# Peptides against a protein of PDB entry 7AE7: the designs that were tried, part 82

Target 1, 321 residues: chain A of PDB entry 7AE7
Amino acid sequence: KVYKDLREFLEVLEQEGQLIRVKEEVNPEPDIAAAGRAAANLGKNQPAVFFEKIKGYKYSVVTNVHGSWQNHALMLGLDKNTSTKDQFYELNRRWDKFPVPPNVVKREAAPCKENVIDKDINLFEILPLYRINEQDGGFYISKASVVTADPEYPDDFNKLNVGTYRIQVKDRDRVGIQALAMHDIAVQLEKAEAENKPLPIAITIGNNPLVTFMASTPVGYNQNEYEFVGALQDGVPMDIVKSDLYDHLYVPAGSEVVLEGHIIPRVRTVEGPFGEFPGSYSGARLQCEVKIDRITHRTNPIFENLYLGIPWTEIDYLMAL

## One batch from the design tools (peptide; aimed at target 1 E125 D171)

Design b2_p29_3_s4 (made by RFdiffusion4, then SolubleMPNN; from b2_p29_3, 20 letters changed)
Fold by OpenDDE base, seed 3:
Structure b2_p29_3_s4 (fold): chain B 321 residues (1-321), chain A 29 residues (1-29)
Amino acid sequence: as target 1 above (321 residues)
Amino acid sequence: SMKEELEKIEKENQERVAAAEAAFEAAQA
């Protein structure tokens, strides 16, 4: 089984009993985090939690999409009861199929292009933002696949980077992003900042689960995460579409929300704290600032966000490979 | 293998961090 988008995966999770649908209106705080913790306490077979109605917001939230080995098996299109060992064997077998180049689809064929916002941008109108942890310094987008390119080689598709980074909402049209030296985005940003140029960026939310998985998996600087997604789909190419603002940036065709903009060169603003793990807060730091210039989104976009809970974080499943 | 590639990338990332730290220390001296 291959998934085109998050929605196809959520349908399978629900069919397999790996998704809880909350139909009642919830408060963003504390109900989302509390329900996530309650789901985590159900043991090893933790379901995703889908919130249909959130007070003060128009759209839905889903959490804990990658939060179990059953969900991970289903992501690979395997039986949910596939052993961890057999999942690893299959993952390694598929990894050897790299590279599987993606299909570039037309703009009119890409669900992420159904709606456009290019003026009066307000992230709070599109994303049901909430504090993940009580001690968080603000609202975080914690499960985005962030697309950037090498500014020296913008047309080199092998240098296109899709990564997961901590993103704090700073204003209606601004986010802070943590670009650490170990990440490929930091190399690309350094090149842009050396010339005092903005770095083009697309922050994609609510993707095919293998895109989110690969965005959280370290790859070589000259390896494209989309070509690994095709490999992990057992040789079926994924669908990508050109960004609206940049000819050299491609986003998943099925993304729920795409935030297009730029990292402002040589600007650093206070970001954090964020509770990356239960009881572990990274302090406030000076981080990069992104200006959002355009949003594209699916009709009734689903905000996929990270679940942070005991005993295992969703990060543990994304990084345990 | 995927594991060997990941171990290689992790090593390269650690080297990048060490280089960045050294550059920062040198800029503060």
Scores: peptide ipSAE 0.117, ipTM 0.658, DockQ to the pose 0.020
OpenDDE base, seeds 1, 2, 4, 5: peptide ipSAE 0.038, 0.043, 0.041, 0.033; ipTM 0.579, 0.477, 0.401, 0.616

Design b2_p29_4 (made by RFdiffusion4)
Pose (drawn by RFdiffusion4):
Structure b2_p29_4 (pose): chain A 313 residues (1-149, 158-321), chain P 29 residues (1-29)
Amino acid sequence: KVYKDLREFLEVLEQEGQLIRVKEEVNPEPDIAAAGRAAANLGKNQPAVFFEKIKGYKYSVVTNVHGSWQNHALMLGLDKNTSTKDQFYELNRRWDKFPVPPNVVKREAAPCKENVIDKDINLFEILPLYRINEQDGGFYISKASVVTANKLNVGTYRIQVKDRDRVGIQALAMHDIAVQLEKAEAENKPLPIAITIGNNPLVTFMASTPVGYNQNEYEFVGALQDGVPMDIVKSDLYDHLYVPAGSEVVLEGHIIPRVRTVEGPFGEFPGSYSGARLQCEVKIDRITHRTNPIFENLYLGIPWTEIDYLMAL
Amino acid sequence: EEFEEAVEEQREKIEKIREETFEKLKEEE
């Protein structure tokens, strides 16, 4: 099976006993992060946890989506009990199907274009943002796929919420931004960027894939789907930016020129906190989202947690 | 030391914004 969006994958997970629904209202901190750690601590057949009610918020959160070999196998469309080695072989075989060009769809057909917010941008009205770890510098978006501009790149970068319509980003960790970053800051021009949240599991998996192999990213997702192309749609504001047609939330924005502010600290996959450093800020100019969006976020702590599964094979 | 102070200020600011958003969502309900 191939998943057009996060919601089809969550349906499969729930049918397979790999998704737990938390119906009672929970507080943002530390409840969501504590549940993410506990789900990771179950050791075997760790499920995704779906929080339907978060105090003071309107929408729902899902965590630990990738956090088990069962979830990972279901992401690949295999039986949930497929051994890790056999998943490795299946990924090795599909790796060679690269490239599979994506299908570009019209705006009216992309579920991520159901709702538009073009003014008075407020991330908190859409995303139930919370603190992941006690010593984090702020509330984080820890599982976004970021799109920048064959020269289109998708990657995963931790995003700290600074304001209702402003986030932090380590721009010098996106090694295609940094030739356009010099030109843009030297000329005081903004650099367009797209932040996608709540995606097809293979899109997130591709976004965590090593940068050393300069692939075409979306064309790699079609390879992981064993030759089935993925659907992408053009962003409202920037014609050279394409986002997954099924994303739950799309934040279209730009990197603010000549602005450096304190970002962090935040957790890193070696199990420790990073330090606080001066990093770039991104202004959100537009939000498009599916009706009743789902905030797919990720808990990070002492290994093994969901990030290890996203990096393993 | 300056970075620690800035982290604390950012935490207070973002928690305040979150609370103000809650009040607004409640009024809209």

Design b2_p29_4_s1 (made by RFdiffusion4, then SolubleMPNN; from b2_p29_4, 12 letters changed)
Fold by OpenDDE base, seed 4:
Structure b2_p29_4_s1 (fold): chain B 321 residues (1-321), chain A 29 residues (1-29)
Amino acid sequence: as target 1 above (321 residues)
Amino acid sequence: SELEKKVEEQRKKLEEILKETAKKLEEEE
């Protein structure tokens, strides 16, 4: 089984008993985090949790999408009871199929382009933002696949980077991004900042689960994560579409939300604190700031966000393979 | 610290945006 988007994966999770649907209205705080913790108490077979109605917001939230070995097996299109060993074997087998180039679809064929916001941008109107931890310094977008390119080689598709970074909402149309020196985005940003130029960026939310997986998986600087997604789909190309603002940036065609903008050169603003683990906070730091210039989104977009729970966080599963 | 003050200022700003947004959304229903 190959998934075009998050929605197809959520359907399979639900069919396989790996999704809990919360139909009643919840308070974003603390109910989302509380329900996530409750789901984690179900043991090793932790389901995703889909919140249909969030008080004060129009749209839905899903969390813990990658939060179990069963979900990981299903992501690979395997039986949910496939052993970790067999999942690893299959992952490695498929990895050798790299590169599998993606299909570039027309704008009109891309679900992420159903709606456009290019004025009066307010992230809170599109994303049901909540604090994951009570002491978080703000609202985080913790499971985005961030697309950037090498500003010296913008047309080199092999240097297109799709990575996962900690993103804090800063304003209606501003986010902070944690671009650490070990990240490919930091190399690209350094090049842009050397010339005092903005770095084009597309922050994609609610993707094909293999996109999210690959965005969290280190690859070579000259390797494209989308070509690995195709490999992990056992040779089936994924669908991408050109960003609206930039000819050199491509986003997953099925993304729930795409935030297009730029990293402001040579600007650093306060980011954090963030609870990476229950009771453990990373300190506040000065980090990069992104201006959001355009949003495209599916109708009734689903905000996929990270679950931070016990005993294993969703990050642990994303990084375990 | 100066950094803690900035964190708190940012938190307050975002809480205001959240409240304003919620009000706007309620008025549109």
Scores: peptide ipSAE 0.447, ipTM 0.904, DockQ to the pose 0.865
OpenDDE base, seeds 1, 2, 3, 5: peptide ipSAE 0.439, 0.444, 0.443, 0.437; ipTM 0.902, 0.903, 0.902, 0.900

Design b2_p29_4_s2 (made by RFdiffusion4, then SolubleMPNN; from b2_p29_4, 13 letters changed)
Fold by OpenDDE base, seed 3:
Structure b2_p29_4_s2 (fold): chain B 321 residues (1-321), chain A 29 residues (1-29)
Amino acid sequence: as target 1 above (321 residues)
Amino acid sequence: SELERAVEEQRKRQEALLKETQKKLAEEE
């Protein structure tokens, strides 16, 4: 089975008993984190947790989408009881199908384009933001697939990068992004900053689970994550659409929310702390800042965010494969 | 420290933005 978007995957998770739907209104803090921890305590078969109603917000949150081996099996379109060994075998088999070029769909065919916000941007109106950890220095978008390109080779699709980075909300229309030197985005940013130019960026939230998986998986600088998604879909191309602001940036057609903007050149502001692992906080640092210039989103967008809990994190599963 | 102050100021700012937005959203319902 191949999924076009997060919603199709969530439907399958629910059908397979791998999604808990919380229909009652919850407080963003501490209820989201508490429910995630409670779900983690259900043993090895941790479900995703879908919160339909968040107090003070219009939209929903889903966490722990990748938080079990069953969910990983389903992500690959396998039986939920497929062994980790067999999942690994199948993953490797499909990996060899790279590259599988994506389909570029028309704007009108892309669900992520259903709604547009290009003025009076307020991230808090679109995303039910909450502190993932009690001691976090603010609100984080922790499970976004961030799209950037090489500013020297903007038309080279092979250099289009889709990565996962720590993103702190800084203002209504600004986020801090942690672009470490080991990340492909850091190479691209260095090139832009050398010329004192903004780096175009699209921060995509709530994607096809294989997009999120590949965004968390290191690949070569000249390898496109979307072409791996097609490979992992056993040769079925994924659907992408051109960003609204940039001709050279493509986003998943089915993204729940797309934040389009730019990294401000040579600006560094305080970011953090963030509890990346249970009991471990990365300190505050000066990090890059993104100005959000445009938002596109699906009607009733789902905010997919990372589950962080004890004794395991969703990151452990995303990095285990 | 200067960094600790900056973190606290940022945290307070984000909390204020959240409260403001929540108020706005509640008024729209």
Scores: peptide ipSAE 0.412, ipTM 0.887, DockQ to the pose 0.851
OpenDDE base, seeds 1, 2, 4, 5: peptide ipSAE 0.393, 0.390, 0.400, 0.397; ipTM 0.882, 0.879, 0.884, 0.881

Design b2_p29_4_s3 (made by RFdiffusion4, then SolubleMPNN; from b2_p29_4, 13 letters changed)
Fold by OpenDDE base, seed 2:
Structure b2_p29_4_s3 (fold): chain B 321 residues (1-321), chain A 29 residues (1-29)
Amino acid sequence: as target 1 above (321 residues)
Amino acid sequence: SRLEEEVRRQRERQKKLLEETKEKLKKEE
């Protein structure tokens, strides 16, 4: 089975008993984190947790989408009880199908384009933002697939990067992004900043689970994550659509929310702290800042965010494969 | 430290933004 978007995957998770739906109104803090911890305590078969109603917000949150081996098996379109060994075998078999080029769909065919916000941008109106950890310096978008290109080779599709980065909300239309020197985004940013130019960026939230998986999986600088998604879909291309602001950036057609903007060149602002691991906080540092210039989103967008808890974090599963 | 003060300022700002947004959303309902 291949999934077009997060919603199709969540439907399968629910059918397979790998999603808990919370229908009661919850407080963003502490209830989201508390419910996530409670779900994690259900054992090895950790379900996703879908919060339908969040006090003070219009839209829903889902967490722990990748938070179990069962969810990983389902992501690959396998039986939920497929062994870790067999999942790895299948992953490796499909990996050899790289590259599988994506389908570029028309704007009218892309669910992520159902709604547009280009004025009076306020992230809090679109995303049910909350502190993941009590001591966090702010609200984080921790499971976004961030799309950037090489500013010297913007039309080279092989250099289009889709990565997962730590993103702190800084203002209604601004986010901090952690671009570490070892990440492809840092290489691209360095090139842009050398010329004192903005780096175009699309921050995509709530994707096909294989997009999120590949965005969290290191690949070569000259390898496109979307072409790996097609490989992991056993040769079925994924659907992408051109961004609204940039001709050279493509986003998943099924994204719940797309934040389009630019990294402001040579600007660094305080970001953090963030509890990356229980009991360990990364200190506050000067990090890059993104201006959000346009939002596109599905009707009733689902905010997919990372679960961080004990004993296993969702990131442990995303990086284990 | 200057860094701690800036973190505090950012937390306060984000809290204010959240409160303002919640008030706006409540008025639109």
Scores: peptide ipSAE 0.360, ipTM 0.860, DockQ to the pose 0.902
OpenDDE base, seeds 1, 3, 4, 5: peptide ipSAE 0.353, 0.203, 0.350, 0.336; ipTM 0.860, 0.653, 0.860, 0.849

Design b2_p29_4_s4 (made by RFdiffusion4, then SolubleMPNN; from b2_p29_4, 15 letters changed)
Fold by OpenDDE base, seed 4:
Structure b2_p29_4_s4 (fold): chain B 321 residues (1-321), chain A 29 residues (1-29)
Amino acid sequence: as target 1 above (321 residues)
Amino acid sequence: SALEEAVRKQREEQKKLLEETKKELEKEE
């Protein structure tokens, strides 16, 4: 099975008994993290946890979408009981199909374009933001697929980068982004900052699970993650759509939320700390700042965020293969 | 350290922002 978006995947997870739906209103803190931990205690077959109602917010949160080998098998469209060995074999078999170019859909056909916010931007109106860990320096968007391009080669689709980066909310319309030297985004930012120019960016939230997987998987600088998604879909192209602000940036057509903006050149602000694992924190650093200029989102957008639980975090599964 | 103080300040600012935003959202309902 191939998934068009997060919602189709969540439906399958629920059908397969790999999603818990919390229908009662919860507090953002500590209930989201507590419920995630409770779900993790169910053993190795950790389900996703979908929170329908969050006090003080309009929209829902889902966590632990990639948080088990069963979920990983289902992501690949395999039987949930497929062994890790067979999943690895199938992943490698499909990897050899690269490149599978995506389909570019029209704006009107893209679910991520259902709603537009281009004034009075407030991230808290769209995303049920919470601290994942009590000691976090702020609210994090920890499972976004971030789209950037090479500013010297904006029309080179092979240099379009889709990566996962730690994003801290700074203000209603600003986020900090951790762009480390080892990340492709850092190369692109360096080029923009050399000319004191903004770097165009699209931060996409709640995607096709293979997009999230590939955004967390290192690929060559001249390789497009969307073309790998098509390969991992066993040769079925994924659907992408042009961003509203930038002709050279393409986002997943089915994204729940797309934050379009720019990295402010030569500005660094404090980001962190963030608890990547229970009891462990990545330190605070001076990091880049993004101005959000436009939001597009699906009606009733689902905020997919990272689960940090015991004994295995969702990061462990995203990076395990 | 200067960084620890900056983190503390940021946490306070984010807490304030959250509380202000919640109050704004409650008025729109």
Scores: peptide ipSAE 0.347, ipTM 0.848, DockQ to the pose 0.692
OpenDDE base, seeds 1, 2, 3, 5: peptide ipSAE 0.090, 0.281, 0.026, 0.101; ipTM 0.695, 0.813, 0.515, 0.692

Design b2_p29_5 (made by RFdiffusion4)
Pose (drawn by RFdiffusion4):
Structure b2_p29_5 (pose): chain A 313 residues (1-149, 158-321), chain P 29 residues (1-29)
Amino acid sequence: KVYKDLREFLEVLEQEGQLIRVKEEVNPEPDIAAAGRAAANLGKNQPAVFFEKIKGYKYSVVTNVHGSWQNHALMLGLDKNTSTKDQFYELNRRWDKFPVPPNVVKREAAPCKENVIDKDINLFEILPLYRINEQDGGFYISKASVVTANKLNVGTYRIQVKDRDRVGIQALAMHDIAVQLEKAEAENKPLPIAITIGNNPLVTFMASTPVGYNQNEYEFVGALQDGVPMDIVKSDLYDHLYVPAGSEVVLEGHIIPRVRTVEGPFGEFPGSYSGARLQCEVKIDRITHRTNPIFENLYLGIPWTEIDYLMAL
Amino acid sequence: AEEEKLKEEIEEHYQRNKELNKEAEEKYY
């Protein structure tokens, strides 16, 4: 099976006993992060945890989506009990199907274009933001696929919420931004960027894939789907930016020129906090989102947690 | 009424996030 969006994958997870629904209202902190750690601590057949009610927020959160070998196998469309070695072989075989060009769809057909917010941008009205770890510098978006511009790139970068319509980003960790970053800051011009949240599991998996192999990113997702192309749609504001047609939330924005502010600290996969450093800020100019969006976020702590599964094979 | 109450509660979370950012700036400088 191939998943057009996060919601089809969550359906499969729930049918397979790999998704737990929390119906009672929970507080943002530390409840969501504590549940993410506990789900990771179950050791075997760790499920995704779906929070339907978060105090003070309108929408729902899902965590630990990738955080088990069962979830990982279901992401690949295999039986949930497929051994880790066999999943490795299946990934090795599909790796060679690269490239599989994506299908570009019309705006009216992309579920991520159901709702538009073009003014008075407020991330909190869409995303139930919360603190992941006690010593984090702020509320984080820890599982976004970021699109920048065959020269289109998708990657995962930790995003700290600074204001209702502003976030932080480590721009010098996106090694295609940094030739356009010099030109843009030298000329005081903004650099367009797209932040996608709540994606097809293979899109997130591709976004965590090593940068050393300069692939085409979306064409790699079609390879992981064993030859089935993925659907992408053009962003509202920037014609050279394409986002997954099924994303739950799309934040279209730009990197603010000549602005450096304190970002962090935040958790890193080796199990420790990073330090606080001066980093770039991104202004959100537009939000498009599916009706009743789901905030797919990720808990990070002492290994093994979900990030290890996203990096393993 | 319900929408007003939701907005007030979202404001609390936003202010909490601003507080964390401020603390992180004080620690850094």

Design b2_p29_5_s1 (made by RFdiffusion4, then SolubleMPNN; from b2_p29_5, 14 letters changed)
Fold by OpenDDE base, seed 2:
Structure b2_p29_5_s1 (fold): chain B 321 residues (1-321), chain A 29 residues (1-29)
Amino acid sequence: as target 1 above (321 residues)
Amino acid sequence: EEEKKLKEEIKEIEEENKRRNEEAEAAFL
């Protein structure tokens, strides 16, 4: 089975008993993190947790989407009881199908384009933001697939990078992003900053689970994550759409929310602290800052965010490959 | 004292970054 978007995957998770739906209104803090911790305590078959109603917000949150081997098997379109060994075997078999080029769909066919916000941008109106950890210095977007291009080769699709980075919300229309020197985004940012130019960026939230998986999987600088998504879909291309602001940036057609903007050149603002692990906080650091210039989103967008509640975090499943 | 100094340095960096952001935004317009 192939999934076009997060919603098709959440439907399968629910059918397979791998999603808990919380229908009662919750407080963003501490209830989301507490419910995530409670779900993780249900044992080895950790379900996704879908919060339908969040006090003070209009939209839903889902957490722990990749938080179990069952969810990972289902992501691959396998039986939920497929062994980890057989999942790895199937991943490796599909990996050899790279490259599988994506389909570029028209704007009108892309669900991520259903709604547009280009004025008075307020991230808090679109995303039910909460502190993941009690000591976090702010609100984080921790499961976004961030799209950037090489500013020297913007039309080279093989250099289009889709990565997962720690993103702190700084203001209504500003986010801090952690671009470490080892990340492909840092190479692209360095090139832009050398010329004192902004780096175009699209921060995509709530994707096809294989997009989120590949964005968390290191690939070569000259390899496109979307072409691996097609490989992991057993040779079925994924659907992408051109960004609204940039001709050279393509986003998943099914994204729940797309934040389009730019990294401000040679600016560094205080980011953090963030609890990367229970009881471990990375200190505050100077990180690059993104201005959000446009939002596109699905009607009733689902905010997919990372669960960081217990040893064996969702990151461990995303990085276990 | 060190925490106060760090907060002052952060504030100076934030003010300088704000100025640079305004200059960058003005260069994009």
Scores: peptide ipSAE 0.021, ipTM 0.380, DockQ to the pose 0.029
OpenDDE base, seeds 1, 3, 4, 5: peptide ipSAE 0.011, 0.005, 0.009, 0.000; ipTM 0.294, 0.301, 0.313, 0.284; seeds 3, 5 fail the geometry check

Design b2_p29_5_s2 (made by RFdiffusion4, then SolubleMPNN; from b2_p29_5, 17 letters changed)
Fold by OpenDDE base, seed 1:
Structure b2_p29_5_s2 (fold): chain B 321 residues (1-321), chain A 29 residues (1-29)
Amino acid sequence: as target 1 above (321 residues)
Amino acid sequence: SEEEELEKLRKEIEELNKERNEEAEKAFL
């Protein structure tokens, strides 16, 4: 099976008993993190946890979407009981199909374009934001697929980067992003900052699960993550659409939320601390700052965020393949 | 109204995030 979006995947997870739905209103803190930990402890197969109602917010949160071997099997369209060995075999077989170019769909055909906010940007109106860990320096968007391009080669689709980065919410329309020197985004930012120019960015949330997987998987600077998604879909192209602000940035057509903006050149602000693992904090650092200039989103957008629980984090599964 | 109460709660959450960011900044500098 191939998934167009997060919603189609969540439906399959629920049908397969790999999603818990919390229907009762919860507090953002500490209930989301606490319920996620409780759910992880109840099953051999760590399910996704879907929170329908969150006090102070209009929309839903889902966590732990990639948090088990069963969820990975289902992501690949395999039986949920497929062995890890057979999952690796199938992943490697499909990887050899690279490149599978994506389909560029029209704006009117892209679900991520259903709603537009271009004034009075407030992330808190769209995302049920919360502190993931008790000692976090703020709210985090920890499972976004971040789209950037090479500013010297904006029309080179092979240099379009889709990566996962730690993102701290700094204000209603500003986020801090951890761009490490080893990341392709850091190379692209260095080129923009050399000319004191903003780097165009699209932060995409709630994607096709293979997009999120590939955004967390290192690839070559001249390799496009969307072309690997098509390979991992066994040769079925994924659907992408142009961003609204930038003709050279393409986002997944089915994204729940797209934050379009720019990295402010030569500005560094405090980001962190963040608990990447229970009891392990990466310290605060001076990091880049993004201004959000436009939001597009699906009606009733689902905020997909990372699960950080015991004994296994979702990161362990995203890096294990 | 229900919408006014929701907006109030959201503003309280926004302010809490701002305070936490400011505390983290002070702890770093």
Scores: peptide ipSAE 0.535, ipTM 0.930, DockQ to the pose 0.864
OpenDDE base, seeds 2, 3, 4, 5: peptide ipSAE 0.018, 0.430, 0.034, 0.026; ipTM 0.469, 0.895, 0.590, 0.530

Design b2_p29_5_s3 (made by RFdiffusion4, then SolubleMPNN; from b2_p29_5, 12 letters changed)
Fold by OpenDDE base, seed 1:
Structure b2_p29_5_s3 (fold): chain B 321 residues (1-321), chain A 29 residues (1-29)
Amino acid sequence: as target 1 above (321 residues)
Amino acid sequence: AEEEKLKKEIEKIEEENKKRNEEAEAKFL
């Protein structure tokens, strides 16, 4: 099975008993994080948790989408009971199909383009933001697939980077991003900042689960994560669409939310602390600031966010391969 | 059935969190 978007994957998770739907209104804090911990306590079959109603917000949240070996098997379109060994074998077999170039779809065919916000941007109107951990220094977007390009080679599709970074919400239209020197985004940002230019960015939320997986998987600077997604789809191309602001940035056609903007050159703001592991917080740091200039989103967008629970967190499954 | 189990585990976690917060406040008094 191949998934076009997060919604098709959530449907399969629900059919397979790997998604719990919470229909009652919950408080964003502490209930979302508590429910994630509760789902982890249900045993080895850690389900995704879908919150239909968040108090004070209009839209839904889903957590723990990658939070089990069953969910990982289903992501690969395998039987949910497929052994970790057989999942690894199949992953490696498919990896050898790289590159599988994506399909570029028209704007009108991309679900992520159903709605546009280009003025009075307020992230809190689109995303049910909450603190993931009680001591977090703010609201985090932790499962975004962040799209950037090489500013010297913007038309080189092999240098298009799709990565996962810690993103703190700073204001209605501002986010802090943790771009570490070892990340491809940091190389691209250094080139832009050398010229005192903004770095174009698209922060994509609620993707095809293999996009989220590949965005968390290190690849070479001249390798495109979307071409690996096609390989992991057993040779079926994924669908991408051009961003609205930038001709050189492509986003998943099925993204729930796309935040288009720029990294402000030579600006650093306080970001953190964040609970990277249960009971472990990274300190506050000076990190890059992104201005959000445009939002595109699906109707009734689902905010996919990370669950940080007991050992075997969603991060552990995203990084385990 | 799974939603009802989840609700019970949430309630348990909320009670544990409440207790930890009360114990933390009591150390500063």
Scores: peptide ipSAE 0.167, ipTM 0.686, DockQ to the pose 0.039
OpenDDE base, seeds 2, 3, 4, 5: peptide ipSAE 0.020, 0.019, 0.043, 0.024; ipTM 0.401, 0.389, 0.588, 0.364

